# Ledger of designs, part 51: peptides against a protein of PDB entry 3QIS

Target 1, 334 residues: chain A of PDB entry 3QIS
Amino acid sequence: PSLELSRREFVFENVKFRQLQKEKFQISNNGQVPCHFSFIPKLNDSQYCKPWLRAEPFEGYLEPNETVDISLDVYVSKDSVTILNSGEDKIEDILVLHLDRGKDYFLTISGNYLPSCFGTSLEALCRMKRPIREVPVTKLIDLEEDSFLEKEKSLLQMVPLDEGASERPLQVPKEIWLLVDHLFKYACHQEDLFQTPGMQEELQQIIDCLDTSIPETIPGSNHSVAEALLIFLEALPEPVICYELYQRCLDSAYDPRICRQVISQLPRCHRNVFRYLMAFLRELLKFSEYNSVNANMIATLFTSLLLRPPPNLMARQTPSDRQRAIQFLLGFLL

## One batch from the design tools (peptide; made by RFdiffusion4, then SolubleMPNN)

Design b1_p11_3_s4 (from b1_p11_3, 4 letters changed)
Fold by OpenDDE base, seed 5:
Structure b1_p11_3_s4 (fold): chain B 334 residues (1-334), chain A 11 residues (1-11)
Amino acid sequence: as target 1 above (334 residues)
Amino acid sequence: FKEFAEAMGRP
């Protein structure tokens, strides 16, 4: 069997979080026999491509002189955004198109990624006084390393923040402050807030705005700004309630005094973000007659974002654990 | 809410 490929090199310029890019190529069976093609893993890889890449179709049959179009789709989700922001991963891959009883064809994927405040840690964002696109990549690495070390120090209760460091971190990330302040000012009377989806174009504009500027006003509808807050919380590499406290939150769910004590043990930035969000959501609940927002809806929605099971427990989350997690959050909304 | 937002300051 033999194939002809219309293209073997693909460049994805200015790849952004949640922005789909597509490149297409054609394969043709220039042989005299039917052939089966498939993308196969290279080296010691478990998958034929990186998590931010896919081929469609990834396998198939071609009769003699038949042609098929293959789409290469690049999409940075919450699962790839953190490692791309740090520069641990890059928009580079090699795909192996295999023919059964035939040759391997190599495809080169290249490009550049534009960092996002989405998928960046709360600790790093609290140190970041400028938009992420103004921060040199070398400094992003330093900010993540320093953030890991401060999280460990904060958990160990060992070192008071040395008051002498010239650059005190922000109390909360500027991005989450901007989103919540906008919603507080403009969305308290918005009907169906957090229930109506935003517009995809407006969501992309909000993400780009927060990555590149410190706006006076966030662009888009109140629904798009509300959904951008949900996306931000979902994309955090570590949830607002750290994984180490997950089980203690479930165990304390019916004791409001223990719940407050568990939250007091969060790292300073996580604790501040949690208190800020709870103070906002309690304010939003005062306007329930206008915004159709109730405590059970808000607790159900935000619990999945703020109180995620650790990766080792994700497959074991019971309906009882989910109900305890909701009850934990309700104790801060009521 | 407002007092907490004011205490954090505008970025």
Scores: peptide ipSAE 0.117, ipTM 0.875, DockQ to the pose 0.499
Fold by OpenDDE base, seed 1:
Structure b1_p11_3_s4 (fold): chain B 334 residues (1-334), chain A 11 residues (1-11)
Amino acid sequence: as target 1 above (334 residues)
Amino acid sequence: FKEFAEAMGRP
């Protein structure tokens, strides 16, 4: 069996978080026998491609002189955004198109990723006074490394950060400040806030706006700005409540005094973000007659974002653990 | 909320 491929090299320029890109190519059976094709893992890989890439179809049969179009889809989700932001991964892959009883065909995938404030750590974002697209990639790496070291130091040392001439970190990421300030100013009376989905185009505009500028006003509907906040919190590499405190939050869920003590142990940026969000959500709840937002809905929604189980426990989360997590958050909303 | 947001400062 043999195939002819219309293209073997694919370049995905300016790949962005949550923006689907597609490249298509054609495969033709130029042989005299039917062939089965499939994309196969390389040696030591578990999957035929990286998590941000897919082929459609990824397998099939071709009769002699039959032709099929294959779509290569690049999509950066929350699962790939952090590793692409850090430059740990890149928009580069090799696909192996295998023919049963035939040869392998190699496809080269390349491109560039544009960093996002989505999927960046709260610690790094507190050090970014400028939009992430204005930050040199070399400095992004340094900011993540320094952020990790300062997080560890803040956990180990009750030592006040020496007031040295280094630019003081922001109290909260500017992106969170902008999203929440917008919602506070314009969305408190928005019916079905956090219940109605945003527009996909508006979400992309909001992401691009936060990545490239410090706007006076965020573009899009209140629903899109609200959903952008949810997406931001979901895409965090570590949730606002650090994984190390997860179990203690569950154990304290029915004691509001212990809950406040647990939150006091968060890294400064995480603690500030948590307090800022809770202060906003309590303000939003005063307008429940207008926005249809209640404490149980908000607690249920934000618990999954703010108080995520550690990856090793995610598959074992019980309904009781979820209820405790919701109860923990309710103690800050009421 | 407003006083807290103001104390955090505009970026």
Scores: peptide ipSAE 0.122, ipTM 0.879, DockQ to the pose 0.548
Fold by OpenDDE base, seed 4:
Structure b1_p11_3_s4 (fold): chain B 334 residues (1-334), chain A 11 residues (1-11)
Amino acid sequence: as target 1 above (334 residues)
Amino acid sequence: FKEFAEAMGRP
């Protein structure tokens, strides 16, 4: 069997978090026999492509002189955003289109990724006084490495950060401050807040706005701003409650005093974000008659975002662990 | 909340 491909090189320019891009090409069976095609993994790969890439269809059957359109879809989810922000991964791949008993056809995927404050660590964001798109990529790498090293140092040494560093970190990321301040000002009376989804176009505008500017007001509906906050928290490489404290949060879930002690052990930025969010959510709960928000709903929603199991335990989270995690947050909402 | 938001400072 043999195929003709209309294109073999694909460039995805300005790839952004949660923005779907598509490139299409045609494959034609120019042979005399029917053929089955499939995208196959390279040697030692488990998947035929990187997590941010998909082919559709990824396999199929072609009669002689038949043509099929294949879509190459690039989508950066929460699962790929962090490694793309750091430059550990890039918008580059090679796809192998295999023919059964035939040839391999190689497709080259290339492009560029535009960094997002979504999927960036709280530590790095607290050091970013400017929008992430104004920060040189080299400095983003340094900020992530320095953030990792300072997190480790802060865990090992309760030494106060030396007052002499000319640039004090922000108390909370500007992006979190902007999202929460907007919601506090405009969304406290919003019916079904955090229950109604936002608009995808508005979410993209909010993300782009936070990545490129420090706005006076966030664009979009209250629902879109609320969902953007959830997306931001979900996309964090390290959750607001660090993985190292996860089990201690579960163990303390029914003791509000111990819960507060556990939170006091968080890195400064994480602790500030946690306290800021809890103070906001307690304020939001005062308007429950207007916004239909209750403590159990909020605790259930935010638990999965703020108190994530460590990656090694994700597959093992019991219903009891979830209930303890919810109870832990309830102790800060009530 | 407002006092806490003000203490965090505007970016």
Scores: peptide ipSAE 0.123, ipTM 0.881, DockQ to the pose 0.564
Fold by OpenDDE base, seed 2:
Structure b1_p11_3_s4 (fold): chain B 334 residues (1-334), chain A 11 residues (1-11)
Amino acid sequence: as target 1 above (334 residues)
Amino acid sequence: FKEFAEAMGRP
């Protein structure tokens, strides 16, 4: 069996969070016999490609002189965004197109990723006074390392080191401030806020706006700005309530005094973001006659975003644990 | 909320 490929090198320029890119190529059976093709894992890989890449179709049969189009799709989800923002992973891969009883054909995938404030830690974002696209990638790595060390110091209740020469961190990320300030100014009377989905084009514009600028006004509908806040919170590598406090939140869920004590143990940036969001959501609930938003809906929605189970407990989350997590947030909304 | 938002500062 033999194949002819129309292209073997693919370049994905300016890959962004949640923006699908597609490149297509053709394979043709130039042999005299039917053949089966498949993308196969490299040695030591479990998958034929990285999590942000897919081929469609990834396998098939070709009759003699038959041609098929294959799509190579690049999509950076919440599951790949953090490792691409840090530069731990890159837009590079090699695909192995295997022909049964034939040869292997190698495809080279390359490109560049543009960092996003989505999928970046709260600690790093509090140190970024400029849009993330203005920050050199080398400085992003340093800011994440410094942010990890400051999180550990905050959890250990270490004395604040001398406030001398380093620029003071922001109290909350500018991106969260901008999203919430916009929603407070313009969306308090928006019917079905957080219940109606945003537009995908507007979501991309909001993401690009926050990554590249400090706008006076966020573009898009109130629904798109509201969904962008949800996407931002979902994409955080560490949730607003740190994984270390997850079980303590569940254990305290029915004691509002203990709940407030647990929140006081959060790192400064996480604690400020939590208090800022809860203060906004309580303000939004005053307009329930206009926006159809109630405390139970908001608690249910934001619980999955703010109070995520640690990766080691994900498979063990009971309906009782979910109800306790909701009850924990309700104690800050009511 | 407004006083809290003002106390956080504008970016």
Scores: peptide ipSAE 0.112, ipTM 0.874, DockQ to the pose 0.549

Design b1_p11_4_s2 (from b1_p11_4, 5 letters changed)
Fold by OpenDDE base, seed 2:
Structure b1_p11_4_s2 (fold): chain B 334 residues (1-334), chain A 11 residues (1-11)
Amino acid sequence: as target 1 above (334 residues)
Amino acid sequence: KSASVLFKYLS
């Protein structure tokens, strides 16, 4: 069997979080026999491509002189955003298009990723006074390393040794402040807030706006701004309540005093973000007659975002654990 | 009063 490929090199320029890019190419059976094609894993890989890449179709059958279009889809989800932001992963891959009893055809995927404040740690974002797209990649790496060290020092209750000339971190990420301040100003009377989905185009505009600027006004509907806050919280590499405190939150869920003690043990930025969000949500609940928002709805929605089970426990979360997690959050909303 | 709590996080 033999194939002709219309293209073998693909460049995905300016790849962004949640923005789908597509490149198409054709494969033609220029042989005299039918062929089955498939994308196969490279040696030592479990998958034929990286998590942010997909081929469609990834396999198929071609008669002699038949042609099929293949789409290469690049999509950075919450599952790939953090490793791309850090530069641990890159928009580079090699696909192996295999023919049964035939040759391998190599496809080169390349491109560049544009960092996002989505999927960046709260610690790093608290050190970013400018939009993430204005921060050099080398400085992003340094900020992540420094953020890890500060998290560890905070958890160990170690006094920071070097009060050196490092600019004082923000109390909360500017991106969270921008989202919450907008919602506080414009969305307190918004009917069905956090119950109506945003527009996908508006969500992309909000993400791009937060990555590139410090806007006076966030674009889009209140629903899109509200959903952008949820997406931001979901995309955090470490949830607002650190994984290390997850079980203690569940264990304390019915003791408001212990709940507050657990929150006091969070890293400074995480603790500030938690308190800031709880203050906003309690304010939003005062307008329940207008926005149809109640404490149980908010607790149920935000618990899955703020108090995530550690990855090793995610598959084992019981209905009781979920109820305890909701109860923990309710103690800060009421 | 509530707006003044929100402003405290950027200052």
Scores: peptide ipSAE 0.032, ipTM 0.739, DockQ to the pose 0.266
Fold by OpenDDE base, seed 3:
Structure b1_p11_4_s2 (fold): chain B 334 residues (1-334), chain A 11 residues (1-11)
Amino acid sequence: as target 1 above (334 residues)
Amino acid sequence: KSASVLFKYLS
């Protein structure tokens, strides 16, 4: 069996978080026998491609002289965004198109990723006074390393941040401040806030806006701005409540005093963001007659974002653990 | 009070 491929080199320029890109090529059976094709893992790989790439179809049959279009889809989800933002991974891959009882065909995937404030740590973002797209990639790496060290120092209750440095971190990321300040100003009376989905095009505009600028106003509907906040919180590599405190939050869920003590142990940036969000959400709840937002809905929604189980415990989360997590958050909303 | 907590983060 043999295949003819219309193209073997693919370039994905300016790949962005949540922006689907597609490149298509054709494969043709130029042989005299039916053939089965599949994308196969390279040696030592578990998957035929990186998590941000897929082929559609990834396998199939071709009759003699049959042609099929294959789509190579590049999509950076929350699962790939952090690794791409740090430059640990890149828009580079090799696909192996295998022909049963035939030869392998290699496809080269290349391109560039544009960093996002989505999927960047709260600590790093607190150090970024400019949009992430204005920050050199080398400096992003340094900011992540420094942010890790400062997170550890903050957890250890070590040295107060030296009041004299011109490089004082922001108390909260500018991006989350922009989102929450917009919602606070314009969305408190928005009917069905956090219950109506945003528009995908508006979400992309909001992400691009936050990555490239410090806007006076966020573009899009209040629903899109609200969903962008949810996406931001979901995409955080470390949730607003750090994984190390997850179990303590569950254990304290029915003691409001212990809950506050647990939150006081968060790294400074995380603690500030948590308090900021809780202050906003408590304000939003005062307008429940207009926005249809209630404490149980908000607690349920935000608990999954703010208080995520550690990856090793995800599969073990009981309904009781979820209820404790919700109860923990309710103690800050009521 | 709530709004004053929100404003303090960018100053």
Scores: peptide ipSAE 0.030, ipTM 0.725, DockQ to the pose 0.226
Fold by OpenDDE base, seed 4:
Formats: sequence, structure tokens, C-alpha cells
Structure b1_p11_4_s2 (fold): chain B 334 residues (1-334), chain A 11 residues (1-11)
Amino acid sequence: as target 1 above (334 residues)
Amino acid sequence: KSASVLFKYLS
């Protein structure tokens, strides 16, 4: 069997978080026999492509002289955003289109990724006084390495933040402040806040706005701004409550005094973000008659974002663990 | 009063 491919090189320019890009090509059976095609893993790979890439269809059957369109879809989710922001991964791949009893065809995927404040650590963002797109990529790498080292130093209670470093970190990321300040100003009376989904176009505008500017006002509806905050918290590589404290939060869930002690052990930026969010959410709850927001709904929603199980425990999270996690957060909302 | 607590996190 043999195929003709209309294209073998694909370039995805300016790939962004949550922005789907598509490139299409045709494969034609120019042979005299039917053929089955499939995208296959390379040697030592478990998947035929990187997590941010997919082919549709990824397999199929072609009669002689039949042609099929294949879509190559690039989509950076929360699962790929962090490794692309750090430059650990890149918009580069090689796909192997295999023919049963035939030859392999190689497709080259290339492009560039545009860094996002979404999927960037709280530590790195607290050091970024400018939009992430204004930060040189080399400095982003350094900021992530420094952020890892400072998280470790903060956990070890070792080094006082050198008060002499001319660039003091922000108390909270400017992006979180922008989102929360907008919601506090404009969304406290918004009916069904955090219950109504945002518009996908507005979400993309909000993300692009936060990545490229420090706006006076965030674009979009209150629902889109609220969902953008949820997406931001979900995309954090390390959740607002660090994974190391997860079990202690569950164990303390019914003692509000111990819960506060656990939060006091968070790294400074994480602790500040947690307290800031809890202060906002308690203010939002005062308007429950207008916004239909209650403490149980908020605790349930934000627990999955703020108090995530460590990746090794995610598959083992019991209903009891979820209830304890919700109870932990309720102790800060009530 | 509450708004003043929220603003303190950028200063």
C-alpha cells in the first residue's frame, strides 16, 4: 500500500493557552490495494503525539483512489500550559503515519508558544511586575527556577527574604488582583455568579488581556471574569494550598484553629493569595440575596481548585476526603 | 472597610 500526502510540514504560529488551532491535510490512497492508516507512537513513546496535539481521524481505512482529510489540532490545556510556559516543552513534534504492511510517513510539527500567566506559578507571578509577554523567555526560566528554590527555602524556614533586594515580590500576583478587584467592584450583585459559564471569546480576550497588559478594566461579562478566575486557579502548577499541606488540611478540617495554623505554614505568596480569595469570597457571600451565592456552593467549587490532591493521590480521592476538603474551606467562609 | 483590606495586597 502507498499514500500521497498533500502536506508533511505544519507550522503553528503564536500558539496560546486554550486557543485551538487547526491545520488540515489530505491523504490519498494512490495504490491499487485498500490500506489501513494509523498514527503510531515513536520508539519509547506511549502516545502518537504530545498532549497538546491530536490528529482527527487518527486512524482509518482507504479504498484505492480514496482521499481523507486529516485535521491536526493544537490545543494547550491546563495539562500542557505549565511545561510550555517554562520552555520544558515546545511546539515541536514528529508524527508517524503508519500504513498496515506499508511504510511510515513522517509529519513535522513546529511553531511557537506564547507564554501565559495562566499555568505560571504564584511565586513567579509575584516577581512579575509587568505582563508575562513583556518578560524575556530566558528570564521566565530563571524565575521558575528561583521560584522552586524559594518555595523550598520557605518550606525550610531558612532564609529571610533579603530585604535589600530592590525588587520586592508582589504580595499577590497582579493577575489575581485584577480579576478579584474587578469581581469585587462589579460582580457582587451579579445573579448566578460562578454558576453561569462565561463566553469562550470573552475568556480568550481576558487571558490575552492579562498576558499582554495591565488593564484598568477587564473586558467581558462578570460571568467571563469569574470563570477566568476559576481557570486561573485550576491552571496553577502548584495550587493555592500547596500539595505538601493537602493531608494536613483534611486532618484539620473540623478544627478551625488548626486550619488557620496550616494556612500560616504556606509560602508567603500562597498564603497571601489564599487570604485574599477568602476575604473576597466572604464579601461576596454578604450579597447572597442578589448573587445567589452560598457558602456551600463556593466551598464546593473552590475546594477543587485551591485544595487539590497531589497528583499521586488524585485517583484515590474518596468522598470523605472531598467532604473534609470542603469543610476545611467552609471554616474560612463562615 | 473591606475594600481597603483587598487593596493592601498590591501595595
Scores: peptide ipSAE 0.030, ipTM 0.721, DockQ to the pose 0.271
Fold by OpenDDE base, seed 1:
Structure b1_p11_4_s2 (fold): chain B 334 residues (1-334), chain A 11 residues (1-11)
Amino acid sequence: as target 1 above (334 residues)
Amino acid sequence: KSASVLFKYLS
């Protein structure tokens, strides 16, 4: 069997978080026998492609002289955004199109990723006074490394923050501040806030706005700005409540004094973000007659974002653990 | 002004 491919090299320019890109090509059976094609893993890979890439269809049959269109879809989700932001991964892959009893055809995927404040650590963002797109990639790497080291130092209580560093970190990321300050100013009376989805186009505009600028006003509806905050919190490589404190939050869920002590042990940026969000949400709850927001809804929604089980425990989260996690947040909302 | 109110809860 043999195939003719219309294209073998694909370039995905300016790949962004949550922005789907598609490239299409044709495969034609130029042989005299039916052929089965499939994308197969490379040697030592478990998958035929990286998590941000998909082929559709990824397998099929072609009769002699039959042609099929294959779509290569590039989509950076929360699962790939952090490793692409750090430059640990890149928009580069090789796909192996296999023919049963035939040859392998190699497809080269290349491109560039544009970094996002979404999927960047709270520690790095607190050191980032300018939009992420203004920060050189080399400096992003340094900021993540320094952020990791400062997180570890803060957890170990070993090194006082050297007060002499000429650039004090922000108390909270400017991106979180922009989102929350917008919602506080304009969305407190918004009916069904956090219950109505935003517009996908507006979400992309908000992401691009936060990545490229420090706006006076965030574009889009209050629903889109609210959803952008949820997406931001979901995309964090480490949740606002660090994974190491997860079990202690559950164990303390019914003692508000112990809950406050657990939160006091968070890294400075995480603790500040948590307190800032809880202060905002308590203010939002004062407008429940207008925005239809109640403490149980907010606690349920934000628990999944702020108090995530560690990856090794996600599959084992019981309904009791979920209820404890909700109760933990309720103690900060009431 | 609003920012200063929310930041007053952090101080």
Scores: peptide ipSAE 0.027, ipTM 0.708, DockQ to the pose 0.593

